# Ledger of designs, part 53: peptides against a protein of PDB entry 7BBL

Target 1, 86 residues: chain A of PDB entry 7BBL
Amino acid sequence: IAQESLESQEQRARAALRERYLRSLLAMVGHQVSFTLHEGVRVAAHFGATDLDVANFYVSQLQTPIGVQAEALLRCSDIISYTFKP

## One batch from the design tools (peptide; made by RFdiffusion4, then SolubleMPNN)

Design b2_p15_3_s1 (from b2_p15_3, 6 letters changed)
Fold by OpenDDE base, seed 3:
Structure b2_p15_3_s1 (fold): chain B 86 residues (1-86), chain A 15 residues (1-15)
Amino acid sequence: as target 1 above (86 residues)
Amino acid sequence: MRHGPEALLAELAAL
């Protein structure tokens, strides 16, 4: 039987992961997001935008242990995980 | 460049 190439299968898998990621970003819009950073630091903020290469998160109303920042940039490499209530 | 929800929707539609 005709078989899809391994390369084609990998391409579809990557596309599926990208779709899942994009949908998660869109789902967090309008909700407060909890971000877990290194060393157990946790912050909360509202999503604004990201780079297409997933380099940065541009957020608003960032609540940190020190205080609140109206606008801020979080490097994706500093984010361990995030959660929010849809 | 920073991309908001509208740009993310456009990329999703182009997949």
Scores: peptide ipSAE 0.621, ipTM 0.928, DockQ to the pose 0.705
Fold by OpenDDE base, seed 2:
Structure b2_p15_3_s1 (fold): chain B 86 residues (1-86), chain A 15 residues (1-15)
Amino acid sequence: as target 1 above (86 residues)
Amino acid sequence: MRHGPEALLAELAAL
């Protein structure tokens, strides 16, 4: 039987992952998100925007161990993981 | 360049 090319399969896999990521970002809108950073640092914030190349997160009401920042930029390279309640 | 929910929705629709 005819098979989809390996390149096409990889393209679909990348598209599926991108879709899941985008849906995750949209799902977090309006909810407080907990971000885990390096060295065990954890912060909480509301999602505002991001770069499409996944370079930065633009957030609001960033709660850090030393206070709250109304508007902030989180570099994606500093983020290990995030969680939120939809 | 920053992209809010509207831009994210547009990319999602284009996948």
Scores: peptide ipSAE 0.623, ipTM 0.928, DockQ to the pose 0.742
Fold by OpenDDE base, seed 5:
Structure b2_p15_3_s1 (fold): chain B 86 residues (1-86), chain A 15 residues (1-15)
Amino acid sequence: as target 1 above (86 residues)
Amino acid sequence: MRHGPEALLAELAAL
């Protein structure tokens, strides 16, 4: 039995996480998403697009405490987590 | 560069 190298195992782990992430984004499409940002700020929006390097989220109908933005960009570094009902 | 669901599907298929 040839054992898989450490590097190969790490590659598979990264690929698995990426797949899980991509599937979550696809499941998000068409649903209102709740984003938790820093300092306890929570906003809601619809997913439009993202950078493949996970730099930005391009969203629509961004509901903030002080109003709604039809189109907005959320930097991934500002997002702690997101949740939605599939 | 913004990538919508189509690009996400393409990447998923390429994994």
Scores: peptide ipSAE 0.623, ipTM 0.928, DockQ to the pose 0.737
Fold by OpenDDE base, seed 4:
Structure b2_p15_3_s1 (fold): chain B 86 residues (1-86), chain A 15 residues (1-15)
Amino acid sequence: as target 1 above (86 residues)
Amino acid sequence: MRHGPEALLAELAAL
């Protein structure tokens, strides 16, 4: 019986995770997204774009405790999680 | 570099 190499298994695992991530980004388009940042800070915004290397989130209508920004950049390293209602 | 939904769809299709 032929076996997949360890490298092949790892590649499939990475691809599966990337697919899940991409689908989540596409699903949030058109919805207000709640982003949880460090120190318990939560902001809301609409998704615009990302870097493919997951460096940044480009968002609009960013609602923060101190005001609203029409356009904003969120560093992915600052984002703990996000949620939205479909 | 900014990648909007169209670019994300393209990457998804290429997986």
Scores: peptide ipSAE 0.624, ipTM 0.928, DockQ to the pose 0.698

Design b2_p15_3_s2 (from b2_p15_3, 5 letters changed)
Fold by OpenDDE base, seed 2:
Formats: structure tokens, C-alpha cells, sequence
Structure b2_p15_3_s2 (fold): chain B 86 residues (1-86), chain A 15 residues (1-15)
């Protein structure tokens, strides 16, 4: 029986998990999200979109310590954690 | 030009 290599199986598994994650993000469009940023800064927004490599979060109504931004891009590298509200 | 959120959502939907 020709078996797919372990490496190939792992690659497929990673790809499947990535797609599942991206689909989950798509399902959260329009939902409120709370971000924990560096230095203990926490902000809230509504999730709008992300790019395919999840490098950025496009959000709306970003509540920051200095005011509200109607639209903003948050770099994922600046985000420690996030929580969606279903 | 930055891609708008609608374009990005379309890319995600096309997975």
C-alpha cells in the first residue's frame, strides 16, 4: 500500500488547520474583539477583515486610550492576544 | 492603494 509520507501528511494537516482558522475569522466579521497590546494596552474594536497570512487585522470603531478611530489596521505582530465576542 | 475590507473578505471566502 503506497502511503503518503509523514511530512506530506503533516503539511496537509497544517494547511487544513490554517483554512479552518481563516474560515473561523471570516465567521467573526462584524463581531466585537478585544485586543491586548504591548505595555498592557487594551483596545476594543469590531473585526472587519484579515489578510490571508493574518499579518493585519482590519477593524472599525477602534477604542484606544486617546480616542476612537473609525477604521484602523492593527499589525498582528503588535497583538499579544485577542478575544472575540460571538 | 490598500485593499479594502470587502476585498479581503472576498479572498477569505474564496478559500
Amino acid sequence: as target 1 above (86 residues)
Amino acid sequence: MRRGPEALRAELAAL
Scores: peptide ipSAE 0.560, ipTM 0.891, DockQ to the pose 0.237
Fold by OpenDDE base, seed 3:
Structure b2_p15_3_s2 (fold): chain B 86 residues (1-86), chain A 15 residues (1-15)
Amino acid sequence: as target 1 above (86 residues)
Amino acid sequence: MRRGPEALRAELAAL
């Protein structure tokens, strides 16, 4: 019986975990999310979407120190951490 | 034109 290599098994496991994470994000659509950015800046918004590689967060009603933005794009490279409200 | 949130959600749902 041809047996799959350990490397191939690990690759499938990583792919499965990635898909599970992406589906979890999809489940959070419409939920409030808080972001921590550089220099201790914190903002709150409603989660709209991410791209497949989670490079960007597309959000609505972004509350910043200087006002509210109806629609916004946050690059994940600018985000230190985030928390969803259930 | 960049894909809007609806199109992005559709791609995630199709996984």
Scores: peptide ipSAE 0.561, ipTM 0.890, DockQ to the pose 0.248
Fold by OpenDDE base, seed 5:
Structure b2_p15_3_s2 (fold): chain B 86 residues (1-86), chain A 15 residues (1-15)
Amino acid sequence: as target 1 above (86 residues)
Amino acid sequence: MRRGPEALRAELAAL
């Protein structure tokens, strides 16, 4: 039997983990999410979508210290951490 | 036009 290379095995493992992560995000659509941003800023929103490379979070009803944004785009580079409410 | 959240969700669902 042809043995799959180590590199190929690792590639499949990464692909599987990525797909699982993306599907988990899809399952969280419409759920409340809390973000920790820079300078200790914390905001809450409802999760709408992310792109396939998880560069951006598209959210609704973003609660900020200065008000609510109905629709917002958060760049993942601006996000330190996030937590979904199940 | 930028892709809206619905289009992005469709792409995720197609994985």
Scores: peptide ipSAE 0.561, ipTM 0.890, DockQ to the pose 0.244
Fold by OpenDDE base, seed 1:
Structure b2_p15_3_s2 (fold): chain B 86 residues (1-86), chain A 15 residues (1-15)
Amino acid sequence: as target 1 above (86 residues)
Amino acid sequence: MRRGPEALRAELAAL
């Protein structure tokens, strides 16, 4: 019986956590989300989708200081934090 | 082809 290495166990644990996270995001589709961006900028939107590597947030009804944008793409590299509303 | 939100949600659902 081949024993799985510690590295392999850690890899599976990371993969499981990633899957849980992605599934939680899927559950938040259509929910309102507030983003904190750089320099204290905060925006609100409705969550639409993300890619598998969570590089981007695809949102709708993005509320910015300039106005409301029907659809928008936010790069996660520009996001400090986000909060979903139930 | 670029992936729209629906396609991205389908990928997440297939995990």
Scores: peptide ipSAE 0.560, ipTM 0.889, DockQ to the pose 0.255

Design b2_p15_3_s3 (from b2_p15_3, 8 letters changed)
Fold by OpenDDE base, seed 3:
Structure b2_p15_3_s3 (fold): chain B 86 residues (1-86), chain A 15 residues (1-15)
Amino acid sequence: as target 1 above (86 residues)
Amino acid sequence: MRHGPEAALEELARL
């Protein structure tokens, strides 16, 4: 029986993770998203757009510890995790 | 460049 190569297995794993990410973006549309950042900082915002290379999140109604910003950019490198209720 | 949910849908269709 022909065995799938290690490289092919890694490609499938990367594709599966990318698919899960994209589906989460679609699911968060229209909902408030909670973002966990470094140093225990948490913010909430509505999704607008992202870069295809996962560089930035473009959001609206960003609630921060010091107030609300109508529109903002979150660098993906600053984001530890995000949660929302579908 | 920034891409909204429509771009995410297009990429999903290609996976």
Scores: peptide ipSAE 0.416, ipTM 0.881, DockQ to the pose 0.704
Fold by OpenDDE base, seed 2:
Structure b2_p15_3_s3 (fold): chain B 86 residues (1-86), chain A 15 residues (1-15)
Amino acid sequence: as target 1 above (86 residues)
Amino acid sequence: MRHGPEAALEELARL
């Protein structure tokens, strides 16, 4: 039986991951998101926008160990993971 | 370039 090419399989896998990411962005709107950064640092913020290519997070009400920032930018390279309750 | 939820929806529609 015919099987799709390896390139096609990889393309579908990348598309699936991108879809899950985008759906998570939509789901986090209006909710506080917990971000895990390097060195065990954890922050909480509300999603505002992102760069579709670099995935910089433009957030509001960023709660850090030293205070709250009304507006902030989290670089993708700073973020290990994030979680939230829809 | 920053994109809000609207841009995410547009991209989802193209996947």
Scores: peptide ipSAE 0.415, ipTM 0.882, DockQ to the pose 0.757
Fold by OpenDDE base, seed 5:
Structure b2_p15_3_s3 (fold): chain B 86 residues (1-86), chain A 15 residues (1-15)
Amino acid sequence: as target 1 above (86 residues)
Amino acid sequence: MRHGPEAALEELARL
């Protein structure tokens, strides 16, 4: 059996991560999501949409330490991780 | 551009 090329392995790895990401987006719909941002900042919000290039998260009911924003934009570069209860 | 869960589903179908 021919061994898969390194490039092909990398492509499959990226595809697997992308799939996992997309499935997480679908799973978070309708649930409050906790986002961990830089400097230990944590916010909670409801998922609305993203850019397909993973540039931004468009969210609603963003709870921050200084108040709630009905609608907000979270840059993906600002997000370290997120969690939610499916 | 904003893409909701529908776009995510469509992309999943193409992976």
Scores: peptide ipSAE 0.423, ipTM 0.883, DockQ to the pose 0.711
Fold by OpenDDE base, seed 4:
Structure b2_p15_3_s3 (fold): chain B 86 residues (1-86), chain A 15 residues (1-15)
Amino acid sequence: as target 1 above (86 residues)
Amino acid sequence: MRHGPEAALEELARL
């Protein structure tokens, strides 16, 4: 029987992960998102846009331990995970 | 470059 190459299987896996990521972006629109950053820091914000290549998050109403920023940029390198209620 | 939800939809369509 014909079987997919390892490279093809990996490509499909990457595509599946990318799809899940993109769907999560769409799902978070209009919701407050909790971001977990390094050293246990957690912030909350509303999703506005992203740099799809770099995965920068352009957010609004960023709640930080020291105050609220109306507009902010979260670098993907700073983000460990995010969660929200769908 | 900034991409709104619409750009994410366009990429989803290409997967």
Scores: peptide ipSAE 0.357, ipTM 0.862, DockQ to the pose 0.769

Design b2_p15_4_s1 (from b2_p15_4, 5 letters changed)
Fold by OpenDDE base, seed 1:
Structure b2_p15_4_s1 (fold): chain B 86 residues (1-86), chain A 15 residues (1-15)
Amino acid sequence: as target 1 above (86 residues)
Amino acid sequence: STLGTEEALRAALAA
């Protein structure tokens, strides 16, 4: 029984995470999402679209500590995690 | 490119 290489294991892991990520985006459609940003900042917004090439989230009704933005762009690099009720 | 609909996201998963 040949052991799978470490590189191959990592490749499968990345593929699995990618699929899980995309499925989470699909589940967000039509729902308000709570985003956790750096320094404990939390915002809520309705998911609109994502640019997979640029890694951006296009959202609406973004509730921030200083007000609400009708339309907004969130950079994935600014997001630590997100939660929502499917 | 942007993906904003279930169909678009589903297509990405199928690719």
Scores: peptide ipSAE 0.165, ipTM 0.757, DockQ to the pose 0.635
Fold by OpenDDE base, seed 4:
Structure b2_p15_4_s1 (fold): chain B 86 residues (1-86), chain A 15 residues (1-15)
Amino acid sequence: as target 1 above (86 residues)
Amino acid sequence: STLGTEEALRAALAA
């Protein structure tokens, strides 16, 4: 029977992932987020903003192993994963 | 460009 093209399937998959990502950002608003960085480093910070072009995270009250930064920029390439309580 | 508000993010989802 007729089936959706592979290209169309991939397009839908990308769109779904993008939506999921954006929804996660929306859910982050006003919450503290735990970020897992390279080499097992984990930090916590309040979500401020994101750059949709490069997926940079602009955060506040970044808790690092050596102290707290009032404001900070987390590069997408530095982030392995993130989690938070809605 | 950056988005930092709930409103802006919702707009992005609608785009």
Scores: peptide ipSAE 0.160, ipTM 0.755, DockQ to the pose 0.678
Fold by OpenDDE base, seed 3:
Structure b2_p15_4_s1 (fold): chain B 86 residues (1-86), chain A 15 residues (1-15)
Amino acid sequence: as target 1 above (86 residues)
Amino acid sequence: STLGTEEALRAALAA
């Protein structure tokens, strides 16, 4: 019985994680999301969309420690994690 | 998948 190589298994695992990530973004559209940024900073905003590279998050009503921004752009690299209710 | 390929999903996210 032929066994799938370790490299192939790892490739499938990475693909599965990527798909899960993308699906979470789709589910997030139109919902208020809590974002955890670096150095303990947490913000909340309504998710609008992302670009094709999934490098930027376009959000509205961004609640920050120093005020609220009606429209804002969050860089994916600045985000550690996020939570939301579908 | 009902969402199609990964590229199709990315396009939907960018809409």
Scores: peptide ipSAE 0.127, ipTM 0.711, DockQ to the pose 0.108
Fold by OpenDDE base, seed 2:
Structure b2_p15_4_s1 (fold): chain B 86 residues (1-86), chain A 15 residues (1-15)
Amino acid sequence: as target 1 above (86 residues)
Amino acid sequence: STLGTEEALRAALAA
């Protein structure tokens, strides 16, 4: 019998993880999210939107160690992890 | 497909 190739299996796995990621972003719109950045830096912000290639987060009320920024852009590449309550 | 879903969600997040 014909079996799905390993490459196809990996492709489906990546697609499933990507879908889960995007759905989490959709769920966090309008909510406060806690972000863990490099060097142990943690920030919190209200998630607004992302750009078409999901390279950046557009957020508001960004709480940083040095103060609050009303509106800000977070680069996805700078984020290690995040958590939020839907 | 999952790719189609991904593109739709990406567009929605950018709106």
Scores: peptide ipSAE 0.133, ipTM 0.701, DockQ to the pose 0.116

Design b2_p15_4_s2 (from b2_p15_4, 5 letters changed)
Fold by OpenDDE base, seed 3:
Structure b2_p15_4_s2 (fold): chain B 86 residues (1-86), chain A 15 residues (1-15)
Amino acid sequence: as target 1 above (86 residues)
Amino acid sequence: STVGTEEVLRERLAA
């Protein structure tokens, strides 16, 4: 019985996570999203788009602890997690 | 709701 190598299993797992991420971005378009950032900071904003590298999030109506920004840029590297209602 | 986790984001950044 042929067994899939550990390396192949890990490769499939990584591919699955990548696909999930990309699909979540598509589903996020036009919705208000809650973002969890470092230091426990939470913000909410309407998702607009990402750049070509999908490294930055361009959002609107960003609600922060000190006010609302009409337009803002969130770096993917600063985001821990996000939730939204599809 | 749909959740994007740290693990998912980490994979994207590492790709």
Scores: peptide ipSAE 0.042, ipTM 0.653, DockQ to the pose 0.062
Fold by OpenDDE base, seed 4:
Structure b2_p15_4_s2 (fold): chain B 86 residues (1-86), chain A 15 residues (1-15)
Amino acid sequence: as target 1 above (86 residues)
Amino acid sequence: STVGTEEVLRERLAA
């Protein structure tokens, strides 16, 4: 039986992860999201949008340990994980 | 809740 190569399997896996990521972005629109950043820093903010290459998160009401920012930009490279309730 | 893990983020378009 013909079997898909390991390389092809990995390619599909990456595609699936990208799709999952993009779907999560769509789902978080209009919701408050909890972001985990480096060094154990956690913040919460209302998700607005991302730029076209999904390099940045445009958020509002960013709650940080030192205060609240009405509007802020979170770089995706600084984000370890996020969670929200749909 | 929905969780976006670091593994998922690694596969972002910007990656």
Scores: peptide ipSAE 0.048, ipTM 0.664, DockQ to the pose 0.063
Fold by OpenDDE base, seed 5:
Structure b2_p15_4_s2 (fold): chain B 86 residues (1-86), chain A 15 residues (1-15)
Amino acid sequence: as target 1 above (86 residues)
Amino acid sequence: STVGTEEVLRERLAA
């Protein structure tokens, strides 16, 4: 019986994650998103766009514990997770 | 609701 190689399994899993991620980005455009950052910090903002390598999130109306920023840049490395209603 | 996790984000950045 032919069996998929370990490398192929890994590639399939990675591809699935990439597709899911990209679809989520498309779905959140213009929506308010709740972001969980490090140290338990939670913020909400309207998603605008990302750069081509998706290293940064460009958002608006960022609600932080100390106030609201009209425009802001969130590094992907600072984001643990996010949630929103499609 | 849709949830994105650090794991998904990291995979995208590494691609």
Scores: peptide ipSAE 0.048, ipTM 0.658, DockQ to the pose 0.066
Fold by OpenDDE base, seed 1:
Structure b2_p15_4_s2 (fold): chain B 86 residues (1-86), chain A 15 residues (1-15)
Amino acid sequence: as target 1 above (86 residues)
Amino acid sequence: STVGTEEVLRERLAA
């Protein structure tokens, strides 16, 4: 009988994570999101949008350890994880 | 809702 290859299984897993990721971006629009960055840095901001390749997050009211920025750009490459309440 | 490191890393690797 035909059996799914390891490569195929990995592809499905990546696709599932990708979908979850993209859906989370849509769900967080307009909400405050807590971001965990490198070196234990945590920030909170209201999510606005991302660019087409999802390389950057355009946010507002960014709360950082050194203050609040009305508008800011977060690089996705700097983010480890995030959480929010829909 | 929470999106963990695995999802972020997956996207990072794909980029």
Scores: peptide ipSAE 0.047, ipTM 0.644, DockQ to the pose 0.060

Design b2_p15_4_s3 (from b2_p15_4, 6 letters changed)
Fold by OpenDDE base, seed 2:
Formats: structure tokens, sequence, C-alpha cells
Structure b2_p15_4_s3 (fold): chain B 86 residues (1-86), chain A 15 residues (1-15)
């Protein structure tokens, strides 16, 4: 049978992940999100906005081990994973 | 729950 090229398969995989990302942004609006950062650090915050180019998360009510920040910036590169209830 | 993994974030960064 005809088989899709490896490059096309990889492209579809990346597209699927990008779609998942966008859907997660839409779903997390108005909800508290739990972020897992490096060194086992976990924080929680309400999603505010994101910069499409810089890949920063602008959040509010960031709960960290050392306190709460009313508004904060989370760098995408510092995030291992995030979860929330839609 | 909905989970965003490192793979998702890396895909975004790779745009």
Amino acid sequence: as target 1 above (86 residues)
Amino acid sequence: STLGTREVLEAKLAE
C-alpha cells in the first residue's frame, strides 16, 4: 500500500500538538492551572494571556512555594507540564 | 483534566 513520507508524518504530528496547545489555551481561560516546573517546583495560577511569538504565559494569582504574586510571567522554557479542569 | 506536556510546548516553540 502507499505510505505517507516520514516528513509528512512528522508534520502531521507537530500540527496535532500545536492544535492541542491552542485548544488548551482556550480551555484554560477562567480556570486555575497547575504548572510543573524544573526541580520539582509546582505552582498554580489563573491564565491571563500568552504571547504567540515569545511563548510567555501571563498569569494572575500565582501561588509559589514562597508566596503569591498578583501578576506574573511564566516562560514556556521553564514549564515541564501544566494541567487544569476545563 | 487536560494536560499540556513538554512535547506540546516544544511544538509551539518550534513554530
Scores: peptide ipSAE 0.231, ipTM 0.768, DockQ to the pose 0.066
Fold by OpenDDE base, seed 4:
Structure b2_p15_4_s3 (fold): chain B 86 residues (1-86), chain A 15 residues (1-15)
Amino acid sequence: as target 1 above (86 residues)
Amino acid sequence: STLGTREVLEAKLAE
């Protein structure tokens, strides 16, 4: 039988990851999120919004090792991972 | 908990 091309398989894989991303955004609204950044830096903040074009995270109550920022911007490119509890 | 990984974020950045 005919097999799906590698290109189409990759397309579906990317689509699945994008869906996972969107679902995570919806789920994190109103929750404190733990962000893992480079060099082992971890911060916690409440998710506010995201810039869909640039994938910036607009957060509040950002807790860092050196203090708390009421509002802050996290670049997607600086984020390794994030987790939260519903 | 819900986890977002670098792979997920890279997929977003690749759009």
Scores: peptide ipSAE 0.213, ipTM 0.760, DockQ to the pose 0.064
Fold by OpenDDE base, seed 1:
Structure b2_p15_4_s3 (fold): chain B 86 residues (1-86), chain A 15 residues (1-15)
Amino acid sequence: as target 1 above (86 residues)
Amino acid sequence: STLGTREVLEAKLAE
């Protein structure tokens, strides 16, 4: 019985997550997205674009606890999770 | 709704 190695299984799992990421990007274009950041900070912004290699989110109408920024840059490394309504 | 978790983001960053 040809059994897939653990490494191969992990690779497929990561690939599935990456696919989910890409699909989420496509789905969120132009929509308001709620981002959960560190320290319990939550912000909302309209998704504009992203740099796939650098993993930066270019957003607009960023609503933060201290106000709204017309345009802003969010680093993926600062994001815990995000949600939106397609 | 659609949720993107830290695991999803980390998988992307790990490329």
Scores: peptide ipSAE 0.227, ipTM 0.765, DockQ to the pose 0.065
Fold by OpenDDE base, seed 3:
Parts: structure tokens; sequence; C-alpha cells
Structure b2_p15_4_s3 (fold): chain B 86 residues (1-86), chain A 15 residues (1-15)
């Protein structure tokens, strides 16, 4: 039997990660999300929308140590990870 | 559990 090419395996892996990302966005709707940023900074905010091309996160009620920001923009490059309770 | 990781985000940005 012929095994799948390395290139094909990589394509499937990328597709799986993209699907995981999209599913997470759908699950975020209406929930508070915890974001881990650089230097150990952690914030919480309600998911609003994303810029699909740039992957910016438009959020509301961003909780930081110094207060709450009604509307905020989180750049994908600033985010290490995110989690929430569905 | 963590749903979004740096790897997931980078995969999206790589499109």
Amino acid sequence: as target 1 above (86 residues)
Amino acid sequence: STLGTREVLEAKLAE
C-alpha cells in the first residue's frame, strides 16, 4: 500500500487546525473568554467578532487589572492562548 | 480546557 505523502499529511494537519479555530469561534458566541497574553498578562472579555484576514478579536467588557474597557481590540499576535466554558 | 493555542492561531494567520 502507498503511504500518504508528507505534503498531503501537512495539508490535512493545517485543515484540522483551521477547523478547530473556526469551531472555537462559534463556541465563543455569547461567552466570556479568558485570554493569556505575553508576559503572563491574563484578561477576560466577551467575544464579539473577528477580522478573518488579520485574525483580530473584537471584544467587549475587557477586564484588566486597572479596569474594564467597554470595547477593545485584541491582535492575534498578542494572544498566546484562550479558553472558555461553553 | 484551552481551545485556542499559538499553533492554532498561527495556522489561521498562515492562510
Scores: peptide ipSAE 0.225, ipTM 0.764, DockQ to the pose 0.066

Design b2_p15_4_s4 (from b2_p15_4, 6 letters changed)
Fold by OpenDDE base, seed 3:
Structure b2_p15_4_s4 (fold): chain B 86 residues (1-86), chain A 15 residues (1-15)
Amino acid sequence: as target 1 above (86 residues)
Amino acid sequence: STLGTREVLEAELAR
């Protein structure tokens, strides 16, 4: 029996994660999302759109410890995790 | 339930 290479296994794993990402974007539309950023900072906002080239999240009603911003930009590189209630 | 993680984002950014 032919054994799949380690490289191809890793490629499939990454593809699965990419699919998970795309599905999460579709699911979060219209919902308030909780974002966990660096240093344990947690904010909540409504998802608007993403910039696939630059990997930015465009959100609205961003709730931070010091107030609410009507619109804001979150860079994917600053996001540790995100969750929401489907 | 956490849907998005750093691992997920890194996979996307590495495409």
Scores: peptide ipSAE 0.370, ipTM 0.838, DockQ to the pose 0.066
Fold by OpenDDE base, seed 4:
Structure b2_p15_4_s4 (fold): chain B 86 residues (1-86), chain A 15 residues (1-15)
Amino acid sequence: as target 1 above (86 residues)
Amino acid sequence: STLGTREVLEAELAR
């Protein structure tokens, strides 16, 4: 029986995760998103756009523990998770 | 709610 290599399986898994990411971006348009950052920091913001090359989130109405920023940039590397209600 | 996890983000960052 011919079996797919481990490398090929991992590649497919990564591709599936990338698809999930892109679908989530499409779904979050027009919604407030809750972001969990490092050290338990949680913020909420409206999704604007992403820079796919650098993996940045451009957001608006960013609610932080300190205050609200009209516009802000979130680095994907700083994001642990995000949730939103579609 | 829809959840995005660190695993999803890491897959994107690893690209």
Scores: peptide ipSAE 0.396, ipTM 0.853, DockQ to the pose 0.063
Fold by OpenDDE base, seed 2:
Structure b2_p15_4_s4 (fold): chain B 86 residues (1-86), chain A 15 residues (1-15)
Amino acid sequence: as target 1 above (86 residues)
Amino acid sequence: STLGTREVLEAELAR
């Protein structure tokens, strides 16, 4: 039985994750998102927009351990995971 | 709830 190349399989896997990402962004609209960052830091914020070229999350009402920021920038590289209720 | 993980973010960054 013929099978896909390893490269093709990896491409499909990445494509699936990218699709999941985009769907999650759409679902974030109008909801508070909980972000888990490095060193056990957890924050919550309302989704605003993303800058895919710079890998940034633009959020509002960012609740941090030391206070609330009306508007903030989260680097994707700092995010371990995120969760929210669609 | 919907969960996004480091794998999702890395896949996006690895475009």
Scores: peptide ipSAE 0.378, ipTM 0.849, DockQ to the pose 0.065
Fold by OpenDDE base, seed 5:
Structure b2_p15_4_s4 (fold): chain B 86 residues (1-86), chain A 15 residues (1-15)
Amino acid sequence: as target 1 above (86 residues)
Amino acid sequence: STLGTREVLEAELAR
């Protein structure tokens, strides 16, 4: 039985995740998104844009435990997960 | 459900 190489399998897996990522970005534009950050911190913000190369998330109306930031930058390294109601 | 995860983000950064 012909088997796909390990490298090819990894490429397909990454491609699937990239598609999921891109679709999520398209879907969240202008919506309030819930972000889970380090130490279980959860914030809510409206998604504006992202720098795809660096994965910086530019958001507005960031609700934090201590207040609201009108404009904010979330780095990819700060984000554990994100979700929103479509 | 959770749309974005660390795994998803890392896959993007790995390109």
Scores: peptide ipSAE 0.364, ipTM 0.838, DockQ to the pose 0.068

